# Ledger of designs, part 167: peptides against a protein of PDB entry 4HTP

Target 1, 231 residues: chain A of PDB entry 4HTP
Amino acid sequence: SQTVASHVPFADLCSTLERIQKSKGRAEKIRHFREFLDSWRKFHDALHKNHKDVTDSFYPAMRLILPQLERERMAYGIKETMLAKLYIELLNLPRDGKDALKLLNYRTPTGTHGDAGDFAMIAYFVLKPRCLQKGSLTIQQVNDLLDSIASNNSAKRKDLIKKSLLQLITQSSALEQKWLIRMIIKDLKLGVSQQTIFSVFHNDAAELHNVTTDLEKVCRQLHDPSVGLSD

## One batch from the design tools (peptide; made by RFdiffusion4, then SolubleMPNN)

Design b2_p24_4_s1 (from b2_p24_4, 10 letters changed)
Fold by OpenDDE base, seed 4:
Formats: sequence, structure tokens, C-alpha cells
Structure b2_p24_4_s1 (fold): chain B 231 residues (1-231), chain A 24 residues (1-24)
Amino acid sequence: as target 1 above (231 residues)
Amino acid sequence: SEMEALRKRWEELIEEFEKENEEK
């Protein structure tokens, strides 16, 4: 069955996240998230107009926005150092070169951007002149690849992990990779709380999540913002 | 603006699927 996530470009989510991050005020951050969510719901209604009992929900996006609440997907086993080495290899960066050292020593204050400790931002600047301008992945495809990574990590299949990572990064823009990295390390730095995200999604979302700890269930049961838990 | 472009894209996608569903 078709899902909303199979049609939504990952780039659109990343652009939304970028806007949220750049916004200074809580209200503006909320607005950007709400606009994305509303568009998702409208698209869902259009996509499933003639279909009953669909299980499709905002979950594919929500699990990327709140990656620390992921319970279905196991650990990736990926750290910044691994990604640094992968990028050095993939981009054929000189090992003693400036960019390679930036990636490896991402915690050390280097350069003018003040991005020390933020690997994703450091990676972004290294990738920007070297990567595709436009990515080709949908949200579903990103989740499928992330699922593959987690599964292969559990199975200790390092070669397959690398393969999936390469598929992600070779089909993504620098901006998309910035956010993908943050999703993998489970720190989006949006400047908006989990509670706020839930509150915007549905008034009962925080409560249901507190009881169930099941993000998919929250997204599915509370898909309609007008229908509460007791309805 | 980037926001306008995003909104337009979503609107176009919604319209496309609405039309497809009306034809079915």
C-alpha cells in the first residue's frame, strides 16, 4: 500500500528542520513544524481518500524528528568517528588535509564557523562543495535504509552497514546529510522541546506517549487532531 | 522564498492526488 512517506522527499523534511533550527522564537519554530504536519495530513487525506482502515500515519516523519524516542529500530552502532572515516574515504580527502582533520577532530575548536562539537555542521561544510545539489530520497527510502543499518548492526554485518550508508550519502545533498547525521546521532538541535512537538501534533500525544512509549501508536491513534483519546 | 516553494510543492502534490482519486 502507498504511504505518504513514499511520496514526500526527504529534502522537504530537511528544509523544514533547517527552518525550525534557524528560527529564533518558539512561535516561529512551531509554525514551521505545523505547516509541515498540516501538509502531511492533507496529503494523507488525498492519498487515502478511497481507502478505509489505513495504518499510514505521521510516524515515518515523527521518528526522524524525535529519533531519541525510536523503539522499533535498534541501535545503529554509528558514531561520528566512523562517519568521519567514511567521508574521508568516499570523498578521497587527504588524510592529513584540512577537511579530513576537521572531521576527525570535530570537537576541537577549529576554523571560523564556531561549529566545534557539532559534527553534522562540520560535515555540511565539507560536503557542500562536493555533493549533489539535490537529493533523490523519499522519507520512506531514508527509513528503509536506516532500518537496514540497524538490522545489520544487530547482525554484525559491517559491510552491509557501509553499503547502506553509502546509499544514503550518495543520494543526498549536503544539507540532507547534515540532518541525516543528526538523526543517526539522535540530536537534532532544533531548539524546541519534545513536549512542544507532541503538543503541536496532538493535544493528547504527550499523555499517550508517556503511557505507551510507542511513537507509532501515538501517531496512528492520534492522526486526527480533532479526535481525542476518549473519542 | 524557500517556504513558498515548499508550500507550492505540497499543494501541487495534493492536487495531483485529489485528481487521481476523483478519476477512480
Scores: peptide ipSAE 0.124, ipTM 0.733, DockQ to the pose 0.905
Fold by OpenDDE base, seed 5:
Structure b2_p24_4_s1 (fold): chain B 231 residues (1-231), chain A 24 residues (1-24)
Amino acid sequence: as target 1 above (231 residues)
Amino acid sequence: SEMEALRKRWEELIEEFEKENEEK
């Protein structure tokens, strides 16, 4: 069956996240998230207009927005150091060069941007002049690749982990990779709380999540913002 | 179609973002 996530470019989510991060006020952050969510719901309604009992929901996006709440996917086994080494290899960066050293020593203040400790931002600046301007991945494809990484990590298949990472990297813009890194590391730095995200999604979302701890169940049961838990 | 219109909105969102980032 078709899903909304199979049609939504990962770039769209990343652009939304970037807007949220850049927004100073809570209200503006909420607005950007709401606009994305509303567009998703409208697309869902259009896509499934003639289909009953669909299991499709906002879950594919929500699990990327709130990666700390991921319970279905096992650990990636990926840290910043691994990503740094991968980028150095993939981009053929000189090991003693400035960019390689920035990636490896991301915690040490280097340069004028003040991005010390934020690996994703350091990576972004290294990637910006070297990556595609436009990515080609959908949200579903990103999740499929992340599932592959987690599964292969559990199976101790490092070669296949690398393969999936290469697919993510080679098909993503620098901006998309910035957010992908943050999703993998599970720290988006949006400046908006989990509670706020849930409240915008559905009035009962926080409560249902507190009871079930199942993000997919929350997204499916509370897909319609007008239908509550008691209905 | 309604689906095409919705797809276009996603594309427009990306384009607007790109323009905003180029102007800054």
Scores: peptide ipSAE 0.037, ipTM 0.575, DockQ to the pose 0.041
Fold by OpenDDE base, seed 3:
Structure b2_p24_4_s1 (fold): chain B 231 residues (1-231), chain A 24 residues (1-24)
Amino acid sequence: as target 1 above (231 residues)
Amino acid sequence: SEMEALRKRWEELIEEFEKENEEK
């Protein structure tokens, strides 16, 4: 079925997340998220203009924005160390070289940027001169690949996990990979709370999530910001 | 603004989609 997520570039989500992260104030962070959400809803309305009973919702994006609330997808089995090794291999980095050591020792302060402990930021700087400037993946494709990773992790198919990771990496910019890493590790560092994200999405979202713990249901039932649970 | 550019991009995508659907 045709979904909004199948049309929205993953790069657009990442750009929004980057803006949110860089914003200092809560109000500005909220604005950037709201603008993305409004665009999504507008696109949804256009895409589904003649179809009233659709299951399509903001869920494909929301599950990437709030990855710690993911319940449908099983564990990836991916940690920073695995990603470091993968990047060293993929980029053919000398193991004793500066960039390889930065990735492996990401917790150790090595520079003036204060990025110690943030693997995604360290990876970003290593990737920036080496990766495509623009990615080609949609939000749907990213979710499909992440689903594949989780499924194959459960099945202990390491080769297929690597294949899906390589597809994600080779089709993503350095910035997109930064955010993808954070999604996989489940720490976006947006500087805005889960409660704030829900409140911007819908006034009843936090309550419905607290009761159901089902992010998809929250996104589907509260798709229209003007229609509450009691309506 | 970058957000305005994003909105414009999505509007263009919507327009293209609508045109493609009208031509079918």
Scores: peptide ipSAE 0.050, ipTM 0.641, DockQ to the pose 0.566
Fold by OpenDDE base, seed 1:
Structure b2_p24_4_s1 (fold): chain B 231 residues (1-231), chain A 24 residues (1-24)
Amino acid sequence: as target 1 above (231 residues)
Amino acid sequence: SEMEALRKRWEELIEEFEKENEEK
């Protein structure tokens, strides 16, 4: 069955997240999220116009926006140090070079940007002159690859984890990789709370999540912003 | 189709945003 996530480029989500992060005010952050959500809902209505009983929802995007609430997918087993080593290898960076050292020593304050401790930002600047300008992955494809990573981590198949990571990296822009890293590490640094994200999605979303702890159920049951839990 | 029209509009908005971010 066709899903919205199978049609929406991962780049679209990343651009929205970038807008949210760069916005200084809470109101602007909320606006950018709302615009993405509204576009998603409109696309859903268009895609499923002739189908009344669909299970498709905002869940594929929501689980990437709130990765700390993920319960379906098991742990990735990926840390910043692993990613650093992977990038050094993939980009053929000199081990004692400036860029390799930045990735490995990401916690040490270096340079003028004040990005100490944010591995994703450090990686972004290293990747920007070296990566594709435009990615090719959909949100569905990103989730499929992340599922593969989690499954292979559980099975202790390190080589297959690396394979899936390479597929993500080689098909993503520097900006997309910045956000992908943050999704894997489960820290988006958007500057908005979980409660705010839920409140924009649906008035009853926080309550339903508190009871069920199931992000997919929240997205499915509260897909229509005009239909509440008591309705 | 209506779906294709929505997709094109969405893509255009993203492209415009990316261009604006590269110029800053």
Scores: peptide ipSAE 0.039, ipTM 0.567, DockQ to the pose 0.041

Design b2_p24_4_s2 (from b2_p24_4, 9 letters changed)
Fold by OpenDDE base, seed 3:
Structure b2_p24_4_s2 (fold): chain B 231 residues (1-231), chain A 24 residues (1-24)
Amino acid sequence: as target 1 above (231 residues)
Amino acid sequence: SEMEELRKRWEELIEEFEKENEEK
């Protein structure tokens, strides 16, 4: 079945997240999120115009924006050190080279850029001159690959985990990989709270999530911002 | 602006889908 997520480029989500992160004020951060959400809802309405009972919702995007609330997908088993080693291998970086050492020692301040401790930012600068300018993945494809990683982690299939990671990496820009890393680590550093995200999504979203702890249910039941829980 | 480009891209996608649905 066709979903909004199957048509929305992952790059568009990442661009939105980048804008939110760069925005100084709460109002500007909210604006960028709202614009993405509104576009999603409009596309949903167009895509499903002739279908009354659809299960499609904002959930595929929301679970990437609020990865700490993920309950459906099991643990990835991926840490920064694993990603560092993977990038060194994939990019054929000299082990004693500057870029390899930056990835491995991402917590150590090496310069004035203040990126110390943020592996995703360190990775971004290493990847920027080496990766595609534009990725090809949809939000659905990203979620499918992340599901594969989690499933294979549970099954202890390290080779298949690596395969899925390679697909993510090779089909993503440096910026998309920056955000993908943050999604995997479950720290987006957006500078906006979970409560704010829920509030922008729907007035009843925080309440429904507090009761159900089910992000998909929240996205599905509160898909229409004009229809509340009590209606 | 980059936001206008994104909005335009989404609008184009919507128009394409509407057109495809009208042709069916």
Scores: peptide ipSAE 0.134, ipTM 0.745, DockQ to the pose 0.759; fails the geometry check
Fold by OpenDDE base, seed 1:
Structure b2_p24_4_s2 (fold): chain B 231 residues (1-231), chain A 24 residues (1-24)
Amino acid sequence: as target 1 above (231 residues)
Amino acid sequence: SEMEELRKRWEELIEEFEKENEEK
């Protein structure tokens, strides 16, 4: 079945997240999220204009925006050190070189950008001169690859985990990889609370999530912002 | 189609943003 997520480039979500992160004020952060959400809803209406009952929702995007609330997908088993080693191998970085050491010692302040402890930002600067300018993945494809990683982690198939990670990396820009890393590590650093994200999505979203702890149910039941839980 | 028009407008907004970020 066709979904909005199958048509929306992952780059579109990453650009929105970058706008939110760079915005100084809460109101501006909210505006960028609202604009993405409104575009998603409009696209949904256009895509499903001939179908009255669909299960498609904002869930594919929401689970990437609020990765700490993921309950469907099992643990990835991926840490920053694993990603560092993977990038060193993939980019053929000298192990004793400056860039390899930055990735491995990401917690140590280097004085360049003040990004100590933020592995995704350190990775971004290493990747920027080396990666594709534009990625090719949709939001659905990203979720499919992340599902594969989680499934293979549960099955202890390390080689298949590496394969899926390589597919993500080789088809993504440096900016997309920055956000992908943050999604995997489950820390987006957007500067807005979970409560704020829910409140913008739907007035009843926080309440429904508190009761169900099911992000997909929240997105499906509260897809229409004009229809409440009591309606 | 309406869907293609929406997608095109969305892409244009993203490209504009990316250009602005490269200039900073």
Scores: peptide ipSAE 0.030, ipTM 0.533, DockQ to the pose 0.041
Fold by OpenDDE base, seed 2:
Structure b2_p24_4_s2 (fold): chain B 231 residues (1-231), chain A 24 residues (1-24)
Amino acid sequence: as target 1 above (231 residues)
Amino acid sequence: SEMEELRKRWEELIEEFEKENEEK
């Protein structure tokens, strides 16, 4: 069955997240999230206009926005050091070069951007002059690749993990990779709370999540903002 | 702006699907 996530570019989500992060005020952050969500719901209605009882929901996006609440897929087993080494290899960076050292020593302040400890931001600056300007992945494809990584990690298939990571990296812009890294590490640094995200999604979302701890159920049952838990 | 471009893109996608569903 067709899903909204199969049509929405991952770049669009990343652009939204970037806007949220850059916004200083809570209200502005909320606005950017709401705009994305509203577009998603409208597209859902259009996509499923002639279909009843669809299971499609905001879940594919929500699990990327709130990756710390992910319960469906297992751990990726990916650390910053692994990604650093992968980027050095993929980009053919000199091992003793400035960029390779930045990636490997991401916790040490280099004095330029104040981004010490934020591997994703350091990676972004290394990638920006070296990667595609625009990615080609949909949200569904990103989730499929992340599922593959988690599954292969559980199965101890390191080569297949690398393969999926390479697909993600080679088909993504620097900005998309920045956010992808943060999704994998499970820290988006949006500057808005989980409760705020839930409250914007649906008035009953926080309560339902507190009871079920299931993001998919939250997204599916509360897909319509006008229909509450008691309905 | 990047926001306007994003909005426009989503609107175009919605319109395309609405049209396709009306033609079916």
Scores: peptide ipSAE 0.102, ipTM 0.714, DockQ to the pose 0.967
Fold by OpenDDE base, seed 5:
Structure b2_p24_4_s2 (fold): chain B 231 residues (1-231), chain A 24 residues (1-24)
Amino acid sequence: as target 1 above (231 residues)
Amino acid sequence: SEMEELRKRWEELIEEFEKENEEK
């Protein structure tokens, strides 16, 4: 079945997240998220206009925005050190070179940008001059690749994990990879709380999530902002 | 602006699907 996520570029989500992160005020952060969500809902209505009882929802995006609430896919088994080694190999970086050392020692402030401890930001600056300017992945394709990584981690197939990671990396811009890394590590650093994200999505979202702990159920049942839990 | 370009893209996508559904 067709989904909204199969049509939405992952780059569009990343651009929205970047705007949210750069915004100083809560109101501006909320505005950027609301604009993306409203566009998603309008597109959903257009896509499914003649189809009732669809299971499609905001869940494919929400699980990337709130990755710490992921319960469907298993653990990735990926840490910053693994990603550092992968990037060094993929980009053919000299092991004793400046960029390789930045990735491996990301916790130590060596740069002027104050990015110490944020591996995704360190990676971004290494990737920016080396990667594509525009990625080609949809939100659906990103989720499919992440599902593959989690499944192969459970099966202890390191070679297949590497293959899926390479597909993500080679088809993504530096900006998209920054956000992808944060999604995998489960720390987006948006400067907005989980409760704020839920409140913008639906007034009853926080309550339903507290009871069910099921993010897909929250997104599906509360797809319409005008229909509450009591309706 | 980048935001205007994003909004325009979404609007175009919505319009395309609305037209396709009206023709069915």
Scores: peptide ipSAE 0.118, ipTM 0.723, DockQ to the pose 0.959

Design b2_p24_4_s3 (from b2_p24_4, 11 letters changed)
Fold by OpenDDE base, seed 3:
Structure b2_p24_4_s3 (fold): chain B 231 residues (1-231), chain A 24 residues (1-24)
Amino acid sequence: as target 1 above (231 residues)
Amino acid sequence: SEEEELRKKWEEKIEEFLKENEKK
C-alpha cells in the first residue's frame, strides 16, 4: 500500500534532525519538528483523501526519531566498532591512516572539534569528502533496510547484514549517514526530550504510550491532533 | 544551507503532489 514514508526522502528527515540539533532553544527545536510533522500530515491528507480507515501514520518517521522506543524490530547487533571496521573496508582507508584511526579510536580526543565519544560525528567528517552529496533513500526504504538488518541479526546472517548496511551507506550522504548511525545506536542527541516530542505530536501521545508502549498504536490512533483518546 | 534546501525541495514536492491530486 502507498504510504507517506514511501514518498518522503530520508534526507528530508535528516535535514530536520540537523536543524533541531543545531537549534539552541527548546522553542526553536519544537518549531522544526512541528514543521516536519505538519508537512507529513498534509501529505498524508492528500495521499489518502479518498480512503478511509488507512493504517498509514507518522510511525515510520517517529520510530527513527525515537529509536529507543522501537519494539517491533529486534536488536541490530551493530556497534560503533563494527561500523568503524566496515567504513575502513568500504572506503579503502589505510588501516594505520589518520581517518581509520579516528574511527577506531573515536572516544579519544584527537582533534579540535570536540567530537570525542560521538562516533556519528567522527564518521561524518571522514565521510563528507568521500560520499554523495544527496542520498536516494526514502524513509520507507530506510526502515525496510533496518528491518532486514534486525531480522538477519536474529537469524545470525552476517553476510546479509553487511549487504543491507552497504545499501544504506552507498545510497546516503555523509549527513544522512551521521543520523542513520545515531538511529542504529539509538542516540540522536537532539537536545529535546521524548516527552516534548510526544507533546508536539499529540497532547495524549505520552499518556497512550505510557500505557501501551506501542509507538505505532500511538501514531495511528493519535494521527489527527484534533481528535483525542476520548473522542 | 543544505538543510534548508532539502526542506524546500520536500515542500515543493508536497505542493506538486497536492496540485496533482486536486486535478484528479
Scores: peptide ipSAE 0.091, ipTM 0.672, DockQ to the pose 0.547; fails the geometry check
Fold by OpenDDE base, seed 5:
Structure b2_p24_4_s3 (fold): chain B 231 residues (1-231), chain A 24 residues (1-24)
Amino acid sequence: as target 1 above (231 residues)
Amino acid sequence: SEEEELRKKWEEKIEEFLKENEKK
């Protein structure tokens, strides 16, 4: 079945997340998230205009925005050190070079940007001059690749994990990769609380999630912002 | 279609964002 996620570029989600992160005030952060969500809902209505009882929802995006609440996928088994080594190999960086050392020693303060401890930001600056300006992945494709990584980690298939990671990297911009890294590590640093994200999505979302701990159920049951849990 | 129009709007927003980030 067709889903909204199969049509939405991953770059659009990343652009929204970037705007949220750069916004100083809570109100401005909320506005950017709301605009993305409203566009998603409108697209859903257009896509499913002639189809009743669809299971499609905001879940494919929500699980990337709140990756710490992911319960469907098993663990990725990926840490910053693994990603650093992968980037050094993929980008053919000299092992003793400045950029390789930045990735490996990401926790040590190096340089003028003050990005110590944020691997995703360090990776972004290394990737920016080397990667495509525009990615080609949809949100569904990103989720499919992440599912593959989790499944292959469980199966201890390191070669297939690497293959899926390479596909993510080679088809993504530096900005998209920054956010992918944060999704995998499960720390987006948006400066907005989980409660705020739920409250913008639906007034009853936080309550339903507290009871069910199921993001897909929350997104599906509360798809319409005008229909509550008691309705 | 309405779907195609919404898709185009998203694509335009992405392009605008990319252009703005190239200037900074």
Scores: peptide ipSAE 0.045, ipTM 0.643, DockQ to the pose 0.041
Fold by OpenDDE base, seed 2:
Structure b2_p24_4_s3 (fold): chain B 231 residues (1-231), chain A 24 residues (1-24)
Amino acid sequence: as target 1 above (231 residues)
Amino acid sequence: SEEEELRKKWEEKIEEFLKENEKK
């Protein structure tokens, strides 16, 4: 079955997240999220116009926006050090070079950017001059790859984990990789609270999530912003 | 930016889908 997530570029989500992060005011952050959500809902209506009782929802995007609330997929088993080593290998970075050392020593303040401790930002700057390929992944594809990583981590299949990571990396821009890293590490640093995200999504979203702790149920049951829990 | 262009393409795709479904 066709889903909205299969049509939405991952790059668009990342662009939205980037705009949210760069925005200083709460209102502006909310606006960017709302615009993405509204576009998603419009596309859903168009895609499913002739279909009744679809299970498609905002969940594929929401679980990437609020990765700390993920309960469906198991742990990735991926740490910054693993990613650093992978990038050094993939980009053929000199091991004693500046960029390799930045990735490995990401916690130590080095350079003018002040991004100490933010591995994703450090990775971004290393990747930016080296990523020539435009990102091509959809949100669905990203989720499929992340599911694969989690499943293979549970199965202790390290080789398959690496394979899926390589697919994510090689098919993503530097910006997309920055956000992908943050999704995997489960810290987006958006400067907007979980409560705010839920409130923009639906008035009853926070309450339903507090009771169920099921992000998919929240997205499915409260898909229509005009229909409440009691309806 | 490249990211803005991708957003625009997605919006264009949405519009196309909307138009196609209005004709059906």
Scores: peptide ipSAE 0.087, ipTM 0.675, DockQ to the pose 0.616
Fold by OpenDDE base, seed 4:
Structure b2_p24_4_s3 (fold): chain B 231 residues (1-231), chain A 24 residues (1-24)
Amino acid sequence: as target 1 above (231 residues)
Amino acid sequence: SEEEELRKKWEEKIEEFLKENEKK
């Protein structure tokens, strides 16, 4: 069966996250998230109009927005240092060059942008002049690749992890990779709390998550904002 | 902006799906 996630570009999620991050006020942050969510729900209703008992939900997006709550997917086994080395290799960066050193020493304030300690941001500036301007991945495809990474990490198949990472990287813009990195590291730096995200999603979302700790269940059971837990 | 264009593309796709389903 078709899913909303199979139709939504990953780039659109990333642009939404970028807007949220750049927004100063809580209200603006909430607005951007709500707009994305509303569009998702609208698309869901259209896509599944003639289908009953669908399992499709906001979960594919939610698990990328709240990656620290991921319980289905095992650990990636990926750290900033691994990504740095991968980018140096992939982009054929001189090892003693400025960009390679920025990636490897991302915690040291060496740049003019004040991005010290934010690997994803450092990577973004290195990638921006070198990567595709437009990514081609859907949210579903991103999740599939992330699933592959986690599975292969569990199986200790480093070669296959690298393969999946390369697929992600080569099909993503610099901006998409910035957010992908943050999803993998599980720190989006949105400036909005988990509770706020849940509150915008559904009034009962925080409660259900506290009881179940199952993000997919939360998204499935509370996919309709007008239907509560007691309903 | 590039971000706005991406959003617009998705919105257009949603609208197409909505139109297709309204006719049925």
Scores: peptide ipSAE 0.075, ipTM 0.690, DockQ to the pose 0.642

